# Peptides against a protein of PDB entry 3H8D, part 31

Target 1, 122 residues: chain A of PDB entry 3H8D
Amino acid sequence: DMKRQQRFFRIPFIRPADQYKDPQNKKKGWWYAHFDGPWIARQMELHPDKPPILLVAGKDDMEMCELNLEETGLTRKRGAEILPRQFEEIWERCGGIQYLQSAIESRQARPTYATAMLQNLL

## One batch from the design tools (peptide; aimed at target 1 W30 L46 R93)

Design b2_p18_2_s2 (made by RFdiffusion4, then SolubleMPNN; its pose is not in this set)
Fold by OpenDDE base, seed 3:
Structure b2_p18_2_s2 (fold): chain B 122 residues (1-122), chain C 122 residues (1-122), chain A 18 residues (1-18)
Amino acid sequence: as target 1 above (122 residues)
Amino acid sequence: as target 1 above (122 residues)
Amino acid sequence: SMPPPPEEAPPEPPPPPP
């Protein structure tokens, strides 16, 4: 059991509709990712005008980052990498614990560091 | 097996002999800690005028932080918390892998996240 | 103040809102 490196990232995004607007009219969202080794385990999107999006590996693979960590270039993006708690704090606030729990219980979540952590808290 | 939260910290220190000197004459060292849950697993000290100090739980407990993570107040110190790689990069450069390996082989290291990670790399 | 990272698109664009 190679204890895979857990790495967390956050990048701002602008909606396609705001891309060509003046900076003052660009509402920034935030894209968050948790990588369990080379592959994404959890993803989260904060939007300025809609509910947060929560995504977990196995359940939401089609809506999640398909690139491995190295392919994303996130490790090379200055200021993209964040502390685990900076991800978890927002994940918790958005109901991520309940979302992941439901995905585990429904057998939709694939095993990750995140699923194993949650199962150890219960 | 509660997967304990791995948290890493770095704080500057000034040698006692430099405490009362002018800011320009204060050589700063750096104190690093890896906490495996509530307890320190690894400690490292960078000095401006002597070799790095490397410390591992079980072997060096008497020279390491005896306070639990909450008691240290490190989690409340702005800018003290660092990314895992910011610790590991310096640990590796200072020969920390070999130091921890020798402590494991001599049965001086207590089991931690750090010992388990090293054993998975070998 | 860390300069805000350049406004980079997420590695995968969020699906367009319906």
Scores: peptide ipSAE 0.033, ipTM 0.585, DockQ to the pose 0.050
OpenDDE base, seeds 1, 2, 4, 5: peptide ipSAE 0.019, 0.036, 0.028, 0.033; ipTM 0.557, 0.345, 0.385, 0.577; seeds 2, 4 fail the geometry check

Design b2_p18_2_s3 (made by RFdiffusion4, then SolubleMPNN; its pose is not in this set)
Fold by OpenDDE base, seed 5:
Structure b2_p18_2_s3 (fold): chain B 122 residues (1-122), chain C 122 residues (1-122), chain A 18 residues (1-18)
Amino acid sequence: as target 1 above (122 residues)
Amino acid sequence: as target 1 above (122 residues)
Amino acid sequence: SMPPPPEEPPPEPPPPAP
């Protein structure tokens, strides 16, 4: 069982409505991803003007990155890769623990590294 | 089997002889560590004026960090934690693959995440 | 009133630079 590498990424996004605005008027959001090996396990979106979006594999597949890690080019994007804690700190702040727990309890979450870690904490 | 977290750290060091020199005359080295859970698996030292030092658990225990990860305070030291690739890139450049391989072949290396990964590459 | 446009799909990571 080759232990799948856990990799975390963050990229800024600009809302479509702000895309053509002057740089000072572009509110940046942040897109976060946790990959458990080649596939996304968790996704998170920070918006400047709406609640954070939390997504977990199995439950939210249709709203999550469908590309494998290599296809995303994230590993090649300078400054995109972040430390696990840089993801987890935001995940925790956004209520990600409860979100993932609820997805596990409802049997909606696909087993990932994230689900396994949470099950070890409870 | 709780998958031990792989964590990587880098801190600068100044040679003792340069400690009292003016800032411009202080040549910085770099101390690198890979922790496989609470215990160090690999250590690496970059010096400004001598060859890199590579150390692997089991073989070089007496020359490596004896503190567990929590005791080091590295997780709390701002900017000390680095991405896996930031360690591995330097490890590769310094001949770390061959060093670890030789330690495995001589049965000097303690089994770690690093030894397991190398065994999967060969 | 037209329903609000569907929430834009989450931004896909930009394609890797060619």
Scores: peptide ipSAE 0.034, ipTM 0.555, DockQ to the pose 0.032
OpenDDE base, seeds 1, 2, 3, 4: peptide ipSAE 0.013, 0.028, 0.033, 0.032; ipTM 0.555, 0.347, 0.569, 0.405; seed 2 fails the geometry check

Design b2_p18_2_s4 (made by RFdiffusion4, then SolubleMPNN; its pose is not in this set)
Fold by OpenDDE base, seed 3:
Structure b2_p18_2_s4 (fold): chain B 122 residues (1-122), chain C 122 residues (1-122), chain A 18 residues (1-18)
Amino acid sequence: as target 1 above (122 residues)
Amino acid sequence: as target 1 above (122 residues)
Amino acid sequence: ALPPPPEEAPPEPPAPAA
């Protein structure tokens, strides 16, 4: 529903294997999330040494954030919230449109703002 | 149309009367804009010494930015772009919902993302 | 220009490498 606030977040992560290394030896990844109201609609992970991970609600629920937005504390983390375009630009570059489209066509995608927007573009 | 990117901007301004004063004597106002795709949908001005100005497309066109988004250079101004919520929070506090609603009811508001969202909330 | 967040972990562990 268009009434729900669309909020986007990005936080860095360090791989478990690098967690105890010196900062200079920690390769940083990026965790991205799109929340359609309280629940995640899209998730994306950028890694320094493997392909991006794209996840969409319905299809990839088991691999996505199960916490509601408030439970994540992301709204309270300074610098975590990003502009919609900052998410979308990376999403597009990672093939997110095609990924979501395929999930819609296979009836795996749960209806979200993201699915609605894509269906309007087609 | 929901296909259009919604982008929000804020820039400071100094009153003409303060322009040539010492920086310490310049009271800063804030200019806010919501662009629905290439065109402005809402504009808001916060002043240090007068009431906020609220403007909506259709009704207030002559007082609003006539430049398209690209022409403004706002997308190229570092720190000018703000989160949707940063605009909406101020908009709401300034009575923007009521202002836009009144413009819709009087048939003065041009259809924008803002009008569509408000009509969905009612 | 949002300041970079401090180094944090995702709310949930990263998905296993595909």
Scores: peptide ipSAE 0.031, ipTM 0.609, DockQ to the pose 0.057
OpenDDE base, seeds 1, 2, 4, 5: peptide ipSAE 0.012, 0.023, 0.031, 0.035; ipTM 0.573, 0.560, 0.602, 0.611; seed 5 fails the geometry check

Design b2_p18_3_s1 (made by RFdiffusion4, then SolubleMPNN; its pose is not in this set)
Fold by OpenDDE base, seed 5:
Structure b2_p18_3_s1 (fold): chain B 122 residues (1-122), chain C 122 residues (1-122), chain A 18 residues (1-18)
Amino acid sequence: as target 1 above (122 residues)
Amino acid sequence: as target 1 above (122 residues)
Amino acid sequence: SNPPPPEEAPPEPPAPPA
């Protein structure tokens, strides 16, 4: 349903191993989320020293945010919400199109706004 | 086509009558735009002392931005781009839904992402 | 000086690397 609000969020995370280090020694990663209405459609994690993690609803549900958008508090977190393009640009660079495409083709992806957009692109 | 990037912009404007006044005496309005791909789909103007102006593609083309998105330079203007919800919230408050609906019903509205979304809402 | 924003943990901890 095209009626659902598409919202995108980005928050920094510190690796568990760096949590207790001095601020200067904490390498920040970035956690990204795309919410298609109340539920996450895509998740992406940028790490300072490992490959990006890409996750899509249906395929990767166990590794993704299980909270609805309101439960996350992201909508209330100052500076967390980002423009669609701020998500998509990173998603594209990380191979997210191919990742989602493969999830669709393998019938692992749950239908979302993201899957619908990709299907329109192909 | 759901393939087109939806982008939203807001810039302040100063009324012509206030252009030469001291900064403290300049009442800022706000110019809002929704671009459906390269072309404007909706425009909105908030004024400090007159009703909001709502404009939709097809109906109000002569009063709307005729430049494509790249020509506007809005994508390069720091702080001009806004979240979809930052546009929609104001659009809704200004009666934009009813305005666009009337433009669709009168067959004045050009098909855009905005018209498609409204048709899905009704 | 405003305290640095708290270390933002993702809403859910990344699943421990399997």
Scores: peptide ipSAE 0.035, ipTM 0.597, DockQ to the pose 0.044
OpenDDE base, seeds 1, 2, 3, 4: peptide ipSAE 0.033, 0.037, 0.035, 0.037; ipTM 0.567, 0.365, 0.587, 0.408; seeds 2, 3, 4 fail the geometry check

Design b2_p18_3_s2 (made by RFdiffusion4, then SolubleMPNN; its pose is not in this set)
Fold by OpenDDE base, seed 5:
Structure b2_p18_3_s2 (fold): chain B 122 residues (1-122), chain C 122 residues (1-122), chain A 18 residues (1-18)
Amino acid sequence: as target 1 above (122 residues)
Amino acid sequence: as target 1 above (122 residues)
Amino acid sequence: ENPPPPEEAPPEPPAPPP
């Protein structure tokens, strides 16, 4: 389990409503993903005009990336891969610790590297 | 054990003999480190004019960084931290797999994340 | 003119909010 490669990604996204607007009027969001081996463990979305979205495997599967890491092409996308801390700093700032903790306590979180790390911190 | 944060760093170094030369005559090497939690697990040095140096914890402790991660200041040095793959790609290219394997087989390698990962690959 | 970097859609577009 804990021997899976932990990989983190960030890509910008433009809201569907802004897709056809002039570049100056396109508000960029940020899509973040943590992959625990081939499968997503955490997802986070930063929006310019709404609260951050936090998603954890097991609880939020239907709202998360269903593609395996290879299928996403993220590993091949220049500048998409980020350092663990670049994910974690935003995750922490967005209340991700509490979100994941609550998902663990409610037994909604699938066991991942992220759940295991949090359980060591508590 | 496997719950320690794996962090990777790269910094340029100038050879002592080139330290006082003009910038154009300074041949840069690269110093790489893998920290398994607070302590170094692997070190690698790329030189412009000699073979790469590979070092693994337990075997090469006397030649490796003795400072804990916090003491190094690497986490605070902009551009020093690198992705795991940026270390591993060079490590692999320099024969690091075989070097670490041999250190494990000879019982010279201290158990680290790196030793555990290699044992899963074999 | 380098084409603007493709607007990176997330690998899966976020499901439209219900």
Scores: peptide ipSAE 0.035, ipTM 0.580, DockQ to the pose 0.042
OpenDDE base, seeds 1, 2, 3, 4: peptide ipSAE 0.021, 0.036, 0.032, 0.029; ipTM 0.552, 0.373, 0.587, 0.580; seeds 1, 2 fail the geometry check

Design b2_p18_3_s3 (made by RFdiffusion4, then SolubleMPNN; its pose is not in this set)
Fold by OpenDDE base, seed 3:
Structure b2_p18_3_s3 (fold): chain B 122 residues (1-122), chain C 122 residues (1-122), chain A 18 residues (1-18)
Amino acid sequence: as target 1 above (122 residues)
Amino acid sequence: as target 1 above (122 residues)
Amino acid sequence: ENPPPPEEAPPEPPPPPP
């Protein structure tokens, strides 16, 4: 249902290997999520020392957040919720449009708000 | 089209009568807008000394922002864009659901994302 | 400027690097 609430989140993450390092030596990544209602539709990870990770529902479910939006606690985390454009700008820069398009064309993408939006732009 | 970008904005305003007063005597109101793509779908005004004003497209067009989203410059105003929930929370508190519902039932509301969302909740 | 959110682990840990 395209009428579900589209919510976007960003949280910093530290790699497990850096968790016990001094703050100055902790390379921060960024974890991004797009929730189409209760379930994640897109996920993206920015790393300081490797390429961005792009993930889309249906294709990458095993690597994506399995938690319901409410279970994530993201809605209660101050400053975690971001504007749609704050997600989309990074998604576009990382090649997310092409990634999602290829997942749709290969029939790997689950229908979501994200897939339906892309199909209307093309 | 339910696939248009839904964008929400809030800006403070000062009443014309307070414009020339000292900052301490300026009662700030808040102007809220929901844009369904390029055009305003809902508008709301919070005033410090009168009831909230609620406006919906089709019914209240003459009292609503006539400018295209790009023409408003709101997208370029730092801190003007807000999360959907930041709009909806105030909208709900002001009786916006009932206001929009009545506008739909009276056939005064133009079909927008807002009208379609409400029709799915009922 | 909102204080940087506390360094929170992602809801699911990133898969271990290969």
Scores: peptide ipSAE 0.033, ipTM 0.591, DockQ to the pose 0.051
OpenDDE base, seeds 1, 2, 4, 5: peptide ipSAE 0.032, 0.032, 0.030, 0.033; ipTM 0.570, 0.584, 0.383, 0.598; seed 4 fails the geometry check

Design b2_p18_3_s4 (made by RFdiffusion4, then SolubleMPNN; its pose is not in this set)
Fold by OpenDDE base, seed 5:
Structure b2_p18_3_s4 (fold): chain B 122 residues (1-122), chain C 122 residues (1-122), chain A 18 residues (1-18)
Amino acid sequence: as target 1 above (122 residues)
Amino acid sequence: as target 1 above (122 residues)
Amino acid sequence: SNPPPPEEAPPEPPPPPP
């Protein structure tokens, strides 16, 4: 139901290869998630040295967070929760609109709040 | 439509009587708003020296922000936008659930996202 | 001083690069 709470999160990640480097040599990426109720609807990964990864539910389920929102502990992680616009601005900049649109058109996207919003824009 | 973006804002206010006082003697209140799309759905005012004011659309329209969200400039005001939970936690603490419920039961509340959410809890 | 929050791994490790 569209009545589900939309919640957005961002956490830094360090590449496995940088994990043991000195703090100054650790390039941080950013992991972003949009939860439509308990389940992830969109995921996005910003990397310091490769293109952004965009993932949408239904299409990319195997590459996305399989944990429900409570299991992630994100709601309890101080500073992890972000405003919708903080997600959407990056999503837009990374080509997320076109990515989600293509997933809808190909019938790969699972219906989520995100798919419903995009369908209202078109 | 429930597809409207839910956005929450908080701004400090100083009582008119404290406006000209020294900074240390200015007791800040807090003005909170929930916008269900372009229009306010809930408003809340925290005062340093009186009970919180709770306002809901339909019932309290004359006491609430009459400006649409764009007209308020809140979306452009740095640090004004807050997470849904930052509004809801204060709303809950101030008795907002009961206030909105009573407004629904008396048929004074205009249907909003907030009314729809409460109806799903009950 | 609270230790800096540990290097936040995503809740699930990204799948190994192909």
Scores: peptide ipSAE 0.034, ipTM 0.575, DockQ to the pose 0.046
OpenDDE base, seeds 1, 2, 3, 4: peptide ipSAE 0.032, 0.034, 0.022, 0.028; ipTM 0.577, 0.295, 0.391, 0.405; seeds 2, 3 fail the geometry check

Design b2_p18_4_s1 (made by RFdiffusion4, then SolubleMPNN; its pose is not in this set)
Fold by OpenDDE base, seed 1:
Structure b2_p18_4_s1 (fold): chain B 122 residues (1-122), chain C 122 residues (1-122), chain A 18 residues (1-18)
Amino acid sequence: as target 1 above (122 residues)
Amino acid sequence: as target 1 above (122 residues)
Amino acid sequence: SMPPMPPEAPPEPPPPPA
């Protein structure tokens, strides 16, 4: 468990509805992922005109990336990998600590590195 | 042990002997560090005109950064923190795998995340 | 109307053009 490499990624996305608009009207969102070994532990989506989406393993599996890390190709995409702090800073600002805490308390969160780290802080 | 965050840093340095030279004659070296939690596990120095220096905890403690991670201020220095691969790629190219392996075999290496990772590969 | 689920994973980056 603690042996699993924690890897963080960020990629821009354009909403499907904006795909055919002029470049200036293609507002970029950001997709963030935290992988705890091969499997996603946390996902976060920043949108230009709606609240951020926070997702945690166990609770939000149906809305999260189902692909393992190797299947995503994220490790091969230049500039996709980010530092832990580059993820955590946004996660914190989006209320991710409280979101994950609530998922743990409700017994919805699957045990991950993220849950273990939070439980060590509280 | 496996709970410790692995953090990697790179900063340029100018040799003391070049400090008073013209900017064009100030050849930049690079200082790299791997911190296994608060303590340095590996250090590497790239020089413009001599072989790279490789240092591993236990073996090279007297030549390595004695400051804990917080004391270094590296976490607060913009652009100092690098991805694991950005360290490992240079480490590999400099013969770091063989260097650390030899330090393990000679019982000179202190147990770190780096030693554990190497022992899992071999 | 359910907001379109953002694609679960961002679409696999298209393979780099050959």
Scores: peptide ipSAE 0.028, ipTM 0.560, DockQ to the pose 0.041
OpenDDE base, seeds 2, 3, 4, 5: peptide ipSAE 0.032, 0.022, 0.027, 0.018; ipTM 0.318, 0.565, 0.578, 0.570; seed 2 fails the geometry check

Design b2_p18_4_s2 (made by RFdiffusion4, then SolubleMPNN; its pose is not in this set)
Fold by OpenDDE base, seed 2:
Structure b2_p18_4_s2 (fold): chain B 122 residues (1-122), chain C 122 residues (1-122), chain A 18 residues (1-18)
Amino acid sequence: as target 1 above (122 residues)
Amino acid sequence: as target 1 above (122 residues)
Amino acid sequence: AMPPPPPEAPPEPPPPPA
């Protein structure tokens, strides 16, 4: 349902192994989320020293945020919300289009705004 | 159609009367726009020394941006795009809900994402 | 590998001043 609000978020995270290190040695990753209404549609994790992690609803549910948007508190976190393009630009660079397409073709992807948009593009 | 991308923009403007004044005497206003797909749905103008101007599609077309989104170049202007909430917060503060509601009730408002959202709220 | 837990729910921002 295209009536659902599409909201995008980005937050930094520190690797567990770096949590107790000096600040200068804490390599920051970035956690990205696309919420299609209350539920996550896409998740992306940028790591400083390993490949990006791309996740899509239906396929990767066990590795994705299980909280609804309100439960995450992301809407209340200053600076967490980002523009759609700020998500999509990184998603595209990381091969997200191909990743989502493959998930659709394999029938692993749950229908979301993201799947609908891609199906309109292809 | 809820499939249309909702995009929001804010740009400063200088009053024509202040255009040739010293920078310190140029009072900045703010121009806000909500685009429902390619076309403007709502426009708002904040002025330093007069009441806000609220405009909605259908009712105020002659006073609103007549260019489609791509023609405006706003998508290419760094810092012009804002979060939905950044628009809505100002819109609400300026009485935009009541303004749009009145336009709907008078049948002056063109159907847009904004009208649909309000009708879902009321 | 489980993604890092979602950040702890930030404390509810104080309601915007009325």
Scores: peptide ipSAE 0.029, ipTM 0.555, DockQ to the pose 0.067
OpenDDE base, seeds 1, 3, 4, 5: peptide ipSAE 0.028, 0.026, 0.027, 0.029; ipTM 0.525, 0.560, 0.562, 0.589; seed 3 fails the geometry check

Design b2_p18_4_s3 (made by RFdiffusion4, then SolubleMPNN; its pose is not in this set)
Fold by OpenDDE base, seed 5:
Formats: C-alpha cells, sequence, structure tokens
Structure b2_p18_4_s3 (fold): chain B 122 residues (1-122), chain C 122 residues (1-122), chain A 18 residues (1-18)
C-alpha cells in the first residue's frame, strides 16, 4: 500500500576492530535504512575501506534489520532521520538501482515502495 | 488530497538593513515553508530581534510565497529541505498550533494537510 | 595469519536510549 510512510535513516558505526582504538583512528562507516511503513525496504552500508553493501527486502532479509521501525528507536534518535534524497543519492551512487532491478528480475525482491518506484521508471 | 507530498524547507535570510554590513553584523533570520504538494500551506519567519511571523494558506496568502514549489527552486537548493519535525518543532514553539486553529475557527484557513492534521488532533 | 573475519553483518541499529 503506497499510503505507508517512507522514512529514511542514517547512523554512523565504528568497525568492531576500531572500537577500542583512539578516536582519531576510528574510521566511521554509515548505516542507511529505508523503511516502507514499519518494515525495512532497503539497507546500505558505507565502509571506509571496503565496497558499499546494498541490501533489499526479500532478497537480503537475513542481512537486514529485522526490527520494525518503532523497535529500532531510529525515530527517536536525534539526527538519525534523513531526507529521502539523502538516501537516494547515495543509493544511486552505489549502484542501488541496478541492484534492486536485478533483485526484481530474479524475483528475489519483496514488493516495497522501492520496487514500485523502480517499476515506474522502467 | 492527502496523497500530496509534504515537503518542508528552511533558508536563511539577512535583513535588508544588514545586507551591506560586515558579515559579523549580519543577523540571520530563518524562512520556513511547508508545501502541501505544489503550494505552500504554512510559512514562518524567525527574526533575530522581532517576534516570529506565522502564516497559513487562505488567511495570509498575500504575505506568503506565491510561487509553486518548482518555481521556488527550493527542491534544488542544497540544504534547504528539512524534515517535517524540523518544521513542526519550530511551528509548535512559535504558537503555530493556536494560530492555525484560530484561522480554521475563523474560516480563514484554506484546507491543507496542516489543517487536516490539526483537525485530527482535536 | 587468521583470515580476516567474515564481513560482519550490518550493525543492528543501536537500541534506542532508555
Amino acid sequence: as target 1 above (122 residues)
Amino acid sequence: as target 1 above (122 residues)
Amino acid sequence: SMPPPPPEAPPEPPPPPP
């Protein structure tokens, strides 16, 4: 149902290997999420020294946030919520369009707002 | 129609009287807008040395942005778009709820997403 | 040398502050 609220979040993470290092030596990654209503539709991770990770609902569920949006507390986390474009710009740069398209074509992607938007572009 | 995209913007402004002053003497105000689809629904202005200005569609049209959202270029202005809560928090602090309520009660407010949301709270 | 640990699963969002 396209009436679901689309919400986007970004939080920094520190790699476990850097967790106990001095602050200057902690390279931050970025965790991004798109929630289509209560459930995650897309996830991505930016790492300082490895390729970005792209994940889409249905295909990558076991690697994605299992918590509903309320359970994540992201809506209550100051500075976590981002604009749609702040997500989409990074998603596009990371090859997210092709990734989601391939997941749709392979019938791995669960229908979400993201899949519907992509299908409207094709 | 509640299907319209709700978008929120904030831009700084310098008072005309300060425009030619040294940068340190330029007090910034803030212009905020809520667009309900293509048209402005609410506007507010934060000033450094006068009360905030609150404006609602229907009541204050002549004092509000006449341009549609595309014409404003706000969607293309880096850092102009803000989260709904970033608008609403300031709106609430400025007495925007009471202002909009009074405009509804006086039949001055044009129906918008904002008027509908307020009516759902009462 | 131990192989690099498998790419860690995406960090779960930190629990909301209590």
Scores: peptide ipSAE 0.020, ipTM 0.509, DockQ to the pose 0.036
OpenDDE base, seeds 1, 2, 3, 4: peptide ipSAE 0.014, 0.028, 0.022, 0.014; ipTM 0.545, 0.295, 0.552, 0.555; seeds 1, 2, 3 fail the geometry check

Design b2_p18_4_s4 (made by RFdiffusion4, then SolubleMPNN; its pose is not in this set)
Fold by OpenDDE base, seed 5:
Structure b2_p18_4_s4 (fold): chain B 122 residues (1-122), chain C 122 residues (1-122), chain A 18 residues (1-18)
Amino acid sequence: as target 1 above (122 residues)
Amino acid sequence: as target 1 above (122 residues)
Amino acid sequence: SMPAPPPEAPPEPPAPPP
C-alpha cells in the first residue's frame, strides 16, 4: 500500500450575503482542506464574522467535501495548494487538535493521517 | 514520538564560476532539500550544465547539509519552502527513486521518511 | 428576530474554471 499523499488546499470564499456586494465590501473567508490521499481528512473554514469551523472525517462527513481530490479540481487551481504547515498552523490556532482528539475519543473520527499523527502526539 | 514534519526547500544557487559575472550571464542552479524533522533526508542539486546531483542521508552525509533545519534558516527564507510534490516531481525525474533504492539495498541509506516511503512502494 | 439561517453547507470547492 503506497503511503497516501497528504495535500493541503486553501481557497477564498465569499459569504452568500456578500456575493452581490461590491468587491470592496466582500469579506473573504477561507476554506481549507487536508486530503489524505484521494479523500478529505480535515476541513476548516475561516469566517470574518463568526468562529472558525473545524471538521474531521468520520464525524463531520455530511458537512465536508464529498468529492475526491481529483474531482475537486483543487490540484489544477493555481495557488490553491498550500504547504502542510500553512494548514496546520491555522488548524492548531483554531483548536483543531482538541477538536480532532475529541472526535477520536468519541469514536467519531474516521482513521486518517490526521488521526494517526495526533495519536503519535498523545 | 511525534511524527517528524516533512519539509521541503528549494533555493537558487549560482555556480562559483558565475558568481562574478553579470546577472544576465549567471546560470542558476537549484538546490533542493527534504528535511525529515530537524535533519536532512534527501538533497538534490540541479545544474544548468551537468547532471543532477542526488544525495541521501546515511550514504552521502559528507556531501549533504550538516546543519539542522533551524540552523539553515530555510524556514525563515521567503520562498524557500516548497510543496512535497515540488520536490518529489523533480526527484523522480532525476532518478531519485532508483538512487535511494540502491542506497537502501546496499545498506548505505540512513532510515528516514524517504526510505520508509520507498519501502512502502516496493 | 429571524432565526439565523442554518449553517450553510460548507462551500463546495468551486469547480475549477472550465
Scores: peptide ipSAE 0.021, ipTM 0.575, DockQ to the pose 0.034
OpenDDE base, seeds 1, 2, 3, 4: peptide ipSAE 0.020, 0.025, 0.012, 0.030; ipTM 0.515, 0.402, 0.539, 0.567; seeds 2, 4 fail the geometry check

Design b2_p18_5 (made by RFdiffusion4)
Pose (drawn by RFdiffusion4):
Structure b2_p18_5 (pose): chain A 119 residues (1-119), chain B 122 residues (1-122), chain P 18 residues (1-18)
Amino acid sequence: KRQQRFFRIPFIRPADQYKDPQNKKKGWWYAHFDGPWIARQMELHPDKPPILLVAGKDDMEMCELNLEETGLTRKRGAEILPRQFEEIWERCGGIQYLQSAIESRQARPTYATAMLQNL
Amino acid sequence: as target 1 above (122 residues)
Amino acid sequence: EEEEHEERLEAAEELEEE
C-alpha cells in the first residue's frame, strides 16, 4: 500500500568535532519510512547500547518529522537499500524488540509489523 | 507497486589487460542494469576506453543481456544492487533520456516502467 | 567529449564509494 524507504546518517559525537580524525568515534543513524511516516528507527553508538525504536511505543523518542519534511530524499548518500537496514536491525536484536512490542500491544501496525507477523 | 518490481544493479569491472596492474593503474568501468520485473528494461555500460553503451528493451534486444533477473543471480550478489537514483544519475549524464525519448518516438522502445516514467515526466 | 567522459567516470566512482 505504501512505498518503503530507508535512510542512514553516519555521525560523530558533538564533543568530537575538533579532535584529530583518529579520535572521532563514528555512529550510524537509520530510519525506515513506511510511506510518509517512520516505522522503525535505529541508532548505533560507539559509547552506549544501540537504540532501537518502533512506531507506537517509541513515538516520543523517534524523529517526529514525516519523510518530506526531513529532506532525506534530497541528501546525497543518505538512502540505503532495505537489506542494509534489515541486516543491522537483526544484529541489534530488532526482531525480538519489534515482536515484544507487538505482543504487549505497544506497536502501531506498519509494513514492519506486517512482515514479522506473517513469518 | 509497479515501483517494487523495479530493481537496479551495478557491476564495476576492469579489462583483462589491467588485471595484475597496480590499483592506481586499473582503469575501471561500470556495467548497469534496470530490471522491470523479470526482464531488463535498460542496460548501461561505462567503459574506460570507448563510448558509453546505452541499451533499451525492444530496440536493443540483441545487444542486451539475455538472462532474466533470477537467471543472473544478481539479487544474490553482495553489493551489486543499487538504488534507482544511482542508475538514473549515470543514465542522465550519458544522454539516456534523449536516447530513450528517441526510441519512444521511433516506437522502437518496448513499453516498460522506464518508458512509462519518462512519459509521466513529459 | 573527453571532459564529459571523465565526469561520467568520476560520478560513477563517487557512487561506488557511497

